# Ledger of designs, part 26: peptides against a protein of PDB entry 3C66

Target 1, 189 residues: chain A of PDB entry 3C66
Amino acid sequence: KSWANLFEKNDFFFRYKFYLEITAYTRGSDEQHLKWSGLVESKVRLLVMKLEVLAGIKIAHPFTKPFESSYCCPTEDDYEMIQDKYGSHKTETALNALKLVTDENKEEESIKDAPKAYLSTMYIGLDFNIENKKEKVDIHIPCTEFVNLCRSFNEDYGDHKVFNLALRFVKGYDLPDEVFDENEKRPSK

## One batch from the design tools (peptide; aimed at target 1 L20 V147 L165 L167)

Design b2_p18_2_s4 (made by RFdiffusion4, then SolubleMPNN; from b2_p18_2, 8 letters changed)
Fold by OpenDDE base, seed 5:
Structure b2_p18_2_s4 (fold): chain B 189 residues (1-189), chain A 18 residues (1-18)
Amino acid sequence: as target 1 above (189 residues)
Amino acid sequence: MPKLNPLRGILEPMVLEL
């Protein structure tokens, strides 16, 4: 049974108090992004396995589909801003200063030929063992190993001007708007 | 919130405070 049949989309982003976001960034071509994001996505299951064996983590469940977005990204500063602001409801409003590429606008001449940043985001829902009184769980080792695994696959993925990979720990109430449907209320604090 | 963004080669500690 595929994990996709176990969780309806609607329940996944309400089921957990905590999420790990894995975002692959590409400032380049769509083809470059497809290769990079596809590689990252293929390795997420290995990260899940490494998280599940940590004493503080009870459950690590991946959401099966990536969230895809792209922005017109004319400068390196814009690309840094995207990577700083994306992945939190508190900060994502800063991205409104950039042109989001949509199916409705992608054929506009000003957008079609513009430099773009592509984003693919995978989510992992996390449940923790509260009983162990561990106020803190260190996930640095599994996350670093995951980043190194992805970056070492091809020499081109070492170019931080083009390819980036970020992991962000987010509370359910601070998830990006993209994970909720228009009729869904954001989880309360 | 802990963020690991290797933009500048610095992996910030990802210690989750629950």
Scores: peptide ipSAE 0.249, ipTM 0.803, DockQ to the pose 0.784
OpenDDE base, seeds 1, 2, 3, 4: peptide ipSAE 0.143, 0.139, 0.160, 0.181; ipTM 0.751, 0.729, 0.758, 0.742

Design b2_p18_3 (made by RFdiffusion4)
Pose (drawn by RFdiffusion4):
Structure b2_p18_3 (pose): chain A 189 residues (1-189), chain P 18 residues (1-18)
Amino acid sequence: as target 1 above (189 residues)
Amino acid sequence: SYSSFLKKSLEQFVFTVD
């Protein structure tokens, strides 16, 4: 074999059938999002610990990099549809109605100056100890405990017209396009 | 308090594994 093989990109978004995504939203400024998403990102490892000790959870595998994007966001209505529609491949298409900030356009006049909404998503891939028969598995408490941990006593993130946090359980075939690069086809049926 | 979006997103953590 060759050195090129050792350095082959990982296949995180193909190896699991289930993912938990944690999303920090900011309809505000760049630094408001830096602090906010920074706080949330700092707590994600704790969710891994809380999840992984559970009977039923075989592994909770965090990816190493947050997925980041921002959209021009004039109205409260837009910020809300972003939160509603972002996170699933079935629905992320509706985001095309808003202007996405890219490598090419981040420097343009009508974009550099426009008010923006910011997203930061982390992925925890899940695998399961499948109990007995097909049964429901409840991981709600560790998810809400994680949410309660996303706080600061010296910084108010209470204005939800600005700051928001969301979590989604998303099957592999339904992951957002952003996680697969130009090479990779997405998982199927 | 939790936002409506957060409350809705938390509803997804009870499910069946196929």

Design b2_p18_3_s1 (made by RFdiffusion4, then SolubleMPNN; from b2_p18_3, 6 letters changed)
Fold by OpenDDE base, seed 4:
Structure b2_p18_3_s1 (fold): chain B 189 residues (1-189), chain A 18 residues (1-18)
Amino acid sequence: as target 1 above (189 residues)
Amino acid sequence: SLSEFTLKSLEQFSFTVE
């Protein structure tokens, strides 16, 4: 089964009203992050499969490309702030207090040797079977199982000072800016 | 044992479809 054939990638972030964001965080080396994020990304398909079988979920489509970002992260408080604020347009402006690492600035002396937080984010578009306007859909079980699967893979991933994993349920109009091209307008409410 | 993970909103995994 190829998910890529089920949707147009160009409008993925406009297609759904709801998205599940899966972010792997690493405050450490690039190598540590590559291993951690790679593991998380490799398990996303299993989460999708578990979501798809829920009665309230009509469609769960993963966006195949991860979004990569990194910030200069000199303190643990900064790392906590990143984890708190990232993943929502409503809160992401707080990240402007940190230095975003880019291809243009990564070789600057103040950035090159600075402690960094690395982020890899996967997105799942969600469509629901609405039987009742007040119907609650609970995705806690599959999400918890997913987190457990990822964190139990290696004992090192239990170190929350280095490795973190967050899931965020986000409405389309509140998606982070990173998912849109410069010329794209954010979905309206 | 259950692993810890970050919930970035209230009722993160239990929600009403609006």
Scores: peptide ipSAE 0.035, ipTM 0.656, DockQ to the pose 0.552
OpenDDE base, seeds 1, 2, 3, 5: peptide ipSAE 0.035, 0.032, 0.033, 0.033; ipTM 0.640, 0.656, 0.655, 0.654; seed 3 fails the geometry check

Design b2_p18_3_s2 (made by RFdiffusion4, then SolubleMPNN; from b2_p18_3, 8 letters changed)
Fold by OpenDDE base, seed 1:
Structure b2_p18_3_s2 (fold): chain B 189 residues (1-189), chain A 18 residues (1-18)
Amino acid sequence: as target 1 above (189 residues)
Amino acid sequence: MLSEFTLKSLEQFSFVVE
């Protein structure tokens, strides 16, 4: 199979037991988010390269497309809540308290001019070299280097009221609902 | 200087593979 075929959505989120989520957050304009998320996405391959050279990691495969969402975000507390709750099936239900922006509702007067939080999420599937049941893998260094690389690109990205970046290690059974189609059952524990 | 980013769990950086 070609490289492109290995990253089809239909099986990617069932192929690995573990995933690394990379989410770029923006509370501001869509233009601000496009610049920020585009930068983050452009650096994901560098993170993959750093992960692959770790002895405990057998494979690190990036999913080729970001997942995009946006919410009406009237307060800073709402923005913090989004960052806390997003990215896990266990916690994502809390986001139902916010208005999801869709193509169908984006032109409504109450939504069109409302403050928004934009989210772009990239996924990396991980396969580990498990020699011993108690093998620990530390990905802190490559993840920190990645964050520093993204944040240092422009001084504007230092404004945490607007721009944020999160990394989350997630098991396949706890992936957000957005990665699955309506007819797909999430992986079991 | 290390840039701040959201830590959602300790497991995201150092973990035991189960």
Scores: peptide ipSAE 0.035, ipTM 0.655, DockQ to the pose 0.554
OpenDDE base, seeds 2, 3, 4, 5: peptide ipSAE 0.033, 0.032, 0.031, 0.033; ipTM 0.657, 0.642, 0.644, 0.649; seeds 2, 3, 4 fail the geometry check

Design b2_p18_3_s3 (made by RFdiffusion4, then SolubleMPNN; from b2_p18_3, 10 letters changed)
Fold by OpenDDE base, seed 4:
Structure b2_p18_3_s3 (fold): chain B 189 residues (1-189), chain A 18 residues (1-18)
Amino acid sequence: as target 1 above (189 residues)
Amino acid sequence: MLSKFTLESLKEFDFVVD
């Protein structure tokens, strides 16, 4: 069975206590983002493989679909703010200061021609081997290798003004609202 | 249940790799 068939979307964000978020950011064109996010997405499986071999990681399961969002991003400061605040329920309310681009508003004149930040977010559910209580699981190594792999693919991806990549370790109760349906209750602590 | 130790050893890597 392909990895895609093993995970019902419905419980993925409730199944794990811990998640690794991988967000590709682009402040530029939709075409630039498509190339960048597509590259990042294509490499996520390699990251999963590197995580799975860590002694402290019992399971690393990718969610098969990216979450796509975009914001009106008129300034570089706004772009930095997006990167700082996105990916955590605790901080995502700061993004309310920006205009989220939706199918309903994308054709509005104020939005259509506005500079945008595009976000594509992949999730990896993590289960840890608790029995090895003494093993520090250092996910930094595989995560850094992953970022380097993505950034080194094309010299254009070295432009941090346009292309960014963040990996965030989050608890299930601190996942962004976007991963839950309107009727779903966020996991409790 | 993940021990506090395991949780603390998981550095919250906000990897903004500069």
Scores: peptide ipSAE 0.033, ipTM 0.606, DockQ to the pose 0.062
OpenDDE base, seeds 1, 2, 3, 5: peptide ipSAE 0.027, 0.026, 0.027, 0.027; ipTM 0.657, 0.651, 0.640, 0.630

Design b2_p18_3_s4 (made by RFdiffusion4, then SolubleMPNN; from b2_p18_3, 6 letters changed)
Fold by OpenDDE base, seed 5:
Structure b2_p18_3_s4 (fold): chain B 189 residues (1-189), chain A 18 residues (1-18)
Amino acid sequence: as target 1 above (189 residues)
Amino acid sequence: MLSEFTLKSLEEFVFTVD
């Protein structure tokens, strides 16, 4: 069943208080990233299935379209910074220190041949069964299994200098700006 | 087990849903 028919983009990022972000990072070629991100994306449905069976999770809904971005990334330190700062509205402004690759600038000589970091991010909206305000939900197991599944697919994906995978739990008010249109106001705390 | 993935959020995968 295609989850794509469940939510319009605008409804999805306002519907849930909590989201799980899954970001595939690649510092290398576009071809390397397409293979890596495609693999990660293909496994998201398995993660959703494992999340849905947890007692504390009422529903886990994936947003089926990835968000894609790329930055000029001349150094390993830059790549670490991207991985540290991306995925939260609180920290994403630090990425302004790097050159974002856009359709308008991608053909510029200084950008076209520059080393790049590629990002593909999938989102899962989460609704919890809150019986008690102090109830803890542990999603460590399904997330770890998901990462292991992705990393073990090819030996090359063990190279953390090139390929990385991050999972971030984020509140709706702290979602990155990329998920909202210019005319949309982000959710309040 | 150090999760081979970077949990960027300091929040442990154990969430108290407030």
Scores: peptide ipSAE 0.089, ipTM 0.693, DockQ to the pose 0.517
OpenDDE base, seeds 1, 2, 3, 4: peptide ipSAE 0.043, 0.078, 0.080, 0.034; ipTM 0.606, 0.689, 0.691, 0.616; seeds 1, 4 fail the geometry check

Design b2_p18_4 (made by RFdiffusion4)
Pose (drawn by RFdiffusion4):
Structure b2_p18_4 (pose): chain A 189 residues (1-189), chain P 18 residues (1-18)
Amino acid sequence: as target 1 above (189 residues)
Amino acid sequence: FSEHLEKTLEQFKSIVPD
């Protein structure tokens, strides 16, 4: 074999059938999002611990990098549709109605200056100890406990017209395009 | 919490793995 093989990119988004995504949203400024998403990202490891001790959870595997994007966001209505539509491949297409900030256009006049909404998503891939028969698995409490941990007593993130946090349980075939690079086909049926 | 956050958390009550 060769050195090139050792350094082959991991296949995180193909190896699990289930993912938990944690999303921080900011309809505000760049630094408002830096602090906000920074706080949420700092608590994600705790959710891994809370989840992984559970009977039923075989593994809760955090990815090493948040997925970041921002859109020009004129209206409150837009910020809301972003939260609604972002996170699933079935629905993320609706985001094409808004202008996405890219490598090419981040420097353009009508974009550099426009109000923006910011997204930061972390992925925890899940694998399960499948109990007995096909049964429901409830991981609600550790998810809400995680949410209650996303707070600061010296910084108010209470204005939801600005700051928001969301979690999604998404099957592998339904992961957002952003997680697969230009080479990779996405998982199927 | 926001209504959106409350709604997104409800899904974690009944996960059925294949």

Design b2_p18_4_s1 (made by RFdiffusion4, then SolubleMPNN; from b2_p18_4, 7 letters changed)
Fold by OpenDDE base, seed 3:
Structure b2_p18_4_s1 (fold): chain B 189 residues (1-189), chain A 18 residues (1-18)
Amino acid sequence: as target 1 above (189 residues)
Amino acid sequence: MSPFMEKSLEQFKDIVPE
């Protein structure tokens, strides 16, 4: 199968048992988010390359398109809550307390002028090269290098009130609902 | 790094793919 076919949405989120989620957060303007998320996205390939050379990693395949979402985010506490709860099916229901910005509601006056948190999420499917299921894999070094690379690119990205970056290791059955189409069933445990 | 990110990265030292 060509590499192009591997990136078709159709089976990517069913192909792997494990995923690394990379989320760029911005509490600010759409322009700020575009710059920040674009930078993060541009560095994902470097992270993949560093993961692939680890002895415990058999495969690291990025999904080519980011998932985009935004929430009305009136407070810093709301922004922290988004960062804590987003990226897992188990916890994402807590985000229902916030107003999701949609194409249908974005022109409402209460939403248009409201402070927003923007999210761009990249996914890497992982397959491990372990003989025993009890063996541990350490991926903290390439992940740390990736975060440092993104944060050090511009001094403005050091402002954690505006710009954040999170990595989450997630099992396929605990992926967010956003990765599945309405007709798709979530992988079972 | 946010305290959340620090905790997240420390978890990556001991990934058990079960």
Scores: peptide ipSAE 0.406, ipTM 0.824, DockQ to the pose 0.767
OpenDDE base, seeds 1, 2, 4, 5: peptide ipSAE 0.395, 0.397, 0.400, 0.388; ipTM 0.823, 0.824, 0.823, 0.814; seed 4 fails the geometry check

Design b2_p18_4_s2 (made by RFdiffusion4, then SolubleMPNN; from b2_p18_4, 6 letters changed)
Fold by OpenDDE base, seed 3:
Structure b2_p18_4_s2 (fold): chain B 189 residues (1-189), chain A 18 residues (1-18)
Amino acid sequence: as target 1 above (189 residues)
Amino acid sequence: MSPFMEKSLEQFKNIVPD
């Protein structure tokens, strides 16, 4: 089935048991985030290519549309909390303590000028070439190379107070709610 | 790398697809 047929059926988040989440974080301006997230997004294809050549990886398919969100982020502790809790259904409820920026509230005075954390999340669906479920797969090398490539592109991206990048290995039943439509049921364990 | 990222990447050495 062509990649086009996957997007037409909206079944990407049901097709794989495992996903690699790539989140670009920015605590700063929208312009800073656009540059950072755009860079990260541009390098995802290189990560996919490096994953595909691993013997334990049968398929690595990127979902090409990023998921965008932003939160009011008044403190560095809030920014650390976002990075810790985001990207898993088990932990994402902790983000309810922060104000999500929406199209409806973005013009409110308390939100408009508030410090913000911006998030852009990309997903890679993974299928493994493992006959024995007890076998381990090592993907740390291509993931490390990817992070280093993104961080080394500009010296400004070395500032962890502003720019962060996280990779998370997630099971389909533990994907964030944002990847499902309102009428879709989360995959079971 | 943030300590969080280092821990995250270390977990990728031992992925069990179960």
Scores: peptide ipSAE 0.433, ipTM 0.830, DockQ to the pose 0.765
OpenDDE base, seeds 1, 2, 4, 5: peptide ipSAE 0.432, 0.432, 0.432, 0.435; ipTM 0.831, 0.831, 0.831, 0.832; seeds 4, 5 fail the geometry check

Design b2_p18_4_s3 (made by RFdiffusion4, then SolubleMPNN; from b2_p18_4, 6 letters changed)
Fold by OpenDDE base, seed 5:
Structure b2_p18_4_s3 (fold): chain B 189 residues (1-189), chain A 18 residues (1-18)
Amino acid sequence: as target 1 above (189 residues)
Amino acid sequence: MSERLKKSLEQFKNIIPD
């Protein structure tokens, strides 16, 4: 199978049992988010390279496009809730308490001028080189190095009230709904 | 580093691909 066929959205989110999600959060302007998320995205390749050399990792395959979303985020508590609940099917229903910004509603006066949280999410599909299901893999070093690399790039990215970064290990059956089309069935456990 | 992010990174020490 050509590498080109590996990057079809539908094939990617069914191909692996495990995914690493990387989400850049911004509570601020769209311009702030574009700079922050663009930086994070630019460093994902370095994380992949560090994952691929680990003995327990057989494959680390990045999805080429970020998933973009934004919410009306009037309070710091709302921003904390987004960071706690986003990135898994089990928890994402809590985000229904917030107003999702869409192309249809973005020009509404109540949404246009509202404080927003912006989210950009990158996915890495993982295949493990483990014979025994009881064996553990440690990926904390490359993940920590990646976070430190992103956060240290600019002093402004130290402001946790505005800029955040999260990494989440997710099973394919617990991926957010955003990665599937309406006609696609979520992977089973 | 935020306490949330620090705790999140701790989970990566013991991934069980079950």
Scores: peptide ipSAE 0.549, ipTM 0.932, DockQ to the pose 0.766
OpenDDE base, seeds 1, 2, 3, 4: peptide ipSAE 0.548, 0.551, 0.549, 0.550; ipTM 0.932, 0.932, 0.932, 0.933; seeds 2, 3, 4 fail the geometry check

Design b2_p18_4_s4 (made by RFdiffusion4, then SolubleMPNN; from b2_p18_4, 6 letters changed)
Fold by OpenDDE base, seed 2:
Order: sequence, then C-alpha cells, then structure tokens
Structure b2_p18_4_s4 (fold): chain B 189 residues (1-189), chain A 18 residues (1-18)
Amino acid sequence: as target 1 above (189 residues)
Amino acid sequence: MSEFMKKSLEQFKNIVPD
C-alpha cells in the first residue's frame, strides 16, 4: 500500500494491532482548547520521532487528523469521568450520561452557555519489533517527555482543572467507536 | 504532574504486545 493510503481513516484503524491515543482535554472556552490542542498536536511529531528510535518499535505512524468532541461538563466530577472513560470502547458508553455537543444542538440555550469539556484526540499506530511475545517494550520515557513538553509550554497549561493531557495504549479492537464509519466492523481480537 | 497522569504513564512501562 502507498504511504498515501496509510493516512486514509479506514486503512489506518485496521492496519495496526496497537495504537497510542493522545487526548487533549480542556474544561473552559473553545479558544483555550484551540490553543491547547493545537500545541499538543504540534508536538506529536516529536513523540513519533522519539518512539521510532526505540529498538522495540518498528513503526510509529501518526494519523494526521484529530478527532474532536465536546460535552456539557457542569462539574469537576464530570470532567474526571470524561478523562477516565474516554478513549476505550469498553468504557466510552459511560459518556452517554453527559450531553454531547453537536452542530445541531450547540445553539440551544441550555448548551450554548453551559460549561464544556473539549476533547481533541490524536492516534499513533504502533508496530513492534519483538520476536518473542514475552518481550516487553517500555515507551514510558518518550511519553513522559512529551507530556512535560506540552505542560511546560505555558504556565496556564499546568492547571489540571482546565487543561489535561492523557495518553492511552489501546488495542485495535478496543478503539473508540468514533474512529470507525457506521458501516465498518470493529477489528477482532 | 497529577497522580492521574502518573498512573496513565505507568501503563507504558513494560508493554507486552500481545
């Protein structure tokens, strides 16, 4: 397959068994989120570069388009719940307790002025260079460096009440539903 | 770094690609 095909949504989320999911969270304004998510997205390439040089990593391939979502988020507990439950098919149904903001409902008075949590999610497809299935790979250092890089860019991004960043190691069969089209079958185990 | 983030990053120690 051509390199161009690797950036097609349908091919990307079926191509790898493993993904690194990077989600920028903002409980605040859309402007705050645009700045925060834009920063995080701009640094993903640096994480990819650091992953690629690890002996246990054969491929680290970024999907170049973020997935965007937002929820009415009236409480800090709701914001913590979003961060805990988002990014896995096993847990994402818990988000149904919150009002998803859509283009159809965003102008409703109850939604327009409501506190919101914004999410921007990036994916890196991973292929491992491990001959023995019992071998372990440690990607902790690059991931930690990435988080520190993003958080240290501006002092405001240290406020965990507003700005958060999560990284999740996800298997293809446990990817969120949002990455698949309605007619696509989720990858099997 | 928040405790949440610390725990999140711990998942990356000793990944077994099974």
Scores: peptide ipSAE 0.461, ipTM 0.903, DockQ to the pose 0.775
OpenDDE base, seeds 1, 3, 4, 5: peptide ipSAE 0.458, 0.458, 0.458, 0.458; ipTM 0.903, 0.903, 0.904, 0.902

Design b2_p18_5 (made by RFdiffusion4)
Pose (drawn by RFdiffusion4):
Structure b2_p18_5 (pose): chain A 189 residues (1-189), chain P 18 residues (1-18)
Amino acid sequence: as target 1 above (189 residues)
Amino acid sequence: SRAKAKLFDDTGVFTPDF
């Protein structure tokens, strides 16, 4: 074999059938999003701990990098559709109605200056101890406990016209395009 | 304080396929 093989990219987004995504949103400024997503991101490891001790959870595997994007966001209505539509491949297409900030256009006049909404998503891949027969598995409490941990007493993130947090349980085939690079086909049926 | 949070459908309770 060769050195190139050892350094082959991991296949995180293909190896699990289930993912938990944690999303911080900011309809505000760059630094408002830096603090906000920074706080949320600092708590994600705790959700891994809370989840992984559960009977039923075989593993809660965090990915090493948040997925980041921002859109020009004129209206409150837009910010809301972003939260609604972002996170699933079935629905993320609706985001094409808004201008996405890219490597090419981040420097353009009508974009550099436009008000933006910011997204920061972390992924926890899940694998399960499948109990007996096909049963429901409830991981609601550790999810809400995680949410309650996303707080600061010296910084108010209470204005939801600005700051938001969301979690999604998304199957592998339904992961957002952003997680697969130019090479990779996405998982199927 | 903390931001508004949303758990989308099947985030808390779901049935894994075998």

Design b2_p18_5_s1 (made by RFdiffusion4, then SolubleMPNN; from b2_p18_5, 8 letters changed)
Fold by OpenDDE base, seed 2:
Structure b2_p18_5_s1 (fold): chain B 189 residues (1-189), chain A 18 residues (1-18)
Amino acid sequence: as target 1 above (189 residues)
Amino acid sequence: SSAAARLYEGTGVFTPEE
């Protein structure tokens, strides 16, 4: 398969056993999120390049489009909960306690002017050069460099009450529901 | 299945096992 074919959604989330999720969080305005998430997304290719040169990484392949979601987020505790629970099928059901903003409800009076948390998530499929499943790969350095690169771009991004960035290592069977179509079955364990 | 490893603010070591 050509690299071009891998950028299609059709089998990307079935192709790899492991994924790295990169999520930009914003508790603020849509404009704030657009700037923050746009910056993060623009730097993903640099992270891929750093991952590809690691001896333990055989393939680091980005999915080209972000996944977008937003929640009514009235409290700081809610914002912390979102950051803790999002990005894993195992934990994402906890987000049902919050109101998901949709095209159908965004104009409702209780939602349109409510405090919101915005999420933009990029995915990288990973294949490893490991023969034994007990082998470890440390991606701390490239991930730290990526976070620092994004955070240092603007002093405003140092406000963790508004802007956050998380990277999550996820197995294919534990990917969030958002990556699959209604007619698709998630990978089995 | 085990919980996914999270790297927040540049901290974490990953073990790519099934």
Scores: peptide ipSAE 0.036, ipTM 0.711, DockQ to the pose 0.193
OpenDDE base, seeds 1, 3, 4, 5: peptide ipSAE 0.028, 0.027, 0.028, 0.028; ipTM 0.644, 0.654, 0.658, 0.649

Design b2_p18_5_s2 (made by RFdiffusion4, then SolubleMPNN; from b2_p18_5, 6 letters changed)
Fold by OpenDDE base, seed 2:
Structure b2_p18_5_s2 (fold): chain B 189 residues (1-189), chain A 18 residues (1-18)
Amino acid sequence: as target 1 above (189 residues)
Amino acid sequence: SSAKARLFEGTGVFTPEK
């Protein structure tokens, strides 16, 4: 399928066995998050280019739209928990302990002025040139270079109490619920 | 800055080192 067909959600989250999730985290203001996530999103195409040149990668296709979420995040421990648990269906239920900010509740007094963690997540679908399940492709180098590129852009982004960035390698059946519509069934193994 | 890589066994996560 053409790249143009990947601009729409369609079957993107069913096409690949493997995905790379890129999540920008901000515990601070919406303005801080907009700047940080915007920077990260603007660099995703460079990561794709670095992945495509790896011999073990047949395809690296980005989904062009970010997924956005925010939580009430009163403590640093809550922020660490979000970073640990988000991005996997196996662990995302732990986030139910936190208050998800929604369009329905965002104007509530207890939520409006509460400390928040903001999340923006980009997805890359991966197809590997691996005939045997025993072969592994190392994507650590391009992923590390990407993190360094984003973090080094501004000195403020060195503050891990506010700004964080995670890259998660995940199987299609373990994608977060947010990527599926209500009428879609999660991929099986 | 440096990034810490967690192993690809099931779910691999790359995070900046604090």
Scores: peptide ipSAE 0.040, ipTM 0.662, DockQ to the pose 0.110
OpenDDE base, seeds 1, 3, 4, 5: peptide ipSAE 0.028, 0.036, 0.037, 0.036; ipTM 0.659, 0.670, 0.672, 0.679; seed 5 fails the geometry check

Design b2_p18_5_s3 (made by RFdiffusion4, then SolubleMPNN; from b2_p18_5, 8 letters changed)
Fold by OpenDDE base, seed 3:
Structure b2_p18_5_s3 (fold): chain B 189 residues (1-189), chain A 18 residues (1-18)
Amino acid sequence: as target 1 above (189 residues)
Amino acid sequence: SSAAATLYEGTGVFTPEK
């Protein structure tokens, strides 16, 4: 299938056994997050290009639409917890301890004025060339270069209390619930 | 194909800033 067909949700989250999640975190203003996430999103294609040239990677296809979420985030510990727990079905239930900001509740004064953590997540589907289960592909260099590229764009992004960036390697069965519709069943192990 | 990626510290989360 062409890359163009993978820009739509369709079966993207069922197509690959492995995904790379790229999450931009912001504990601050919406404006700060828009700038940060926008920057990260703009660089994802460069990461894809670097992944594609690795001998062990057959395909690296981005899902072009970000997934957006935000939580009331009163403390730094909450922000750390979000970064630790988000991006895996196995651990995401821990986020239920925080108030998810929704279209229904965002105008409530208690939520509107609360400190927030914003999340924007991009996904890359990965197909590997290696047939041997014991073989590994090193993606350290491309991923490091990507993070450095994003962080170095503006000195303000060096403030880890506000801006964070994580890359998570996940299996399809461990993708967050957000990527599936209500009528879809997640892949099995 | 069951493949694995080598990530920072061998964890599922890659954070070069560590």
Scores: peptide ipSAE 0.035, ipTM 0.682, DockQ to the pose 0.056
OpenDDE base, seeds 1, 2, 4, 5: peptide ipSAE 0.028, 0.028, 0.032, 0.030; ipTM 0.632, 0.640, 0.691, 0.678; seed 2 fails the geometry check

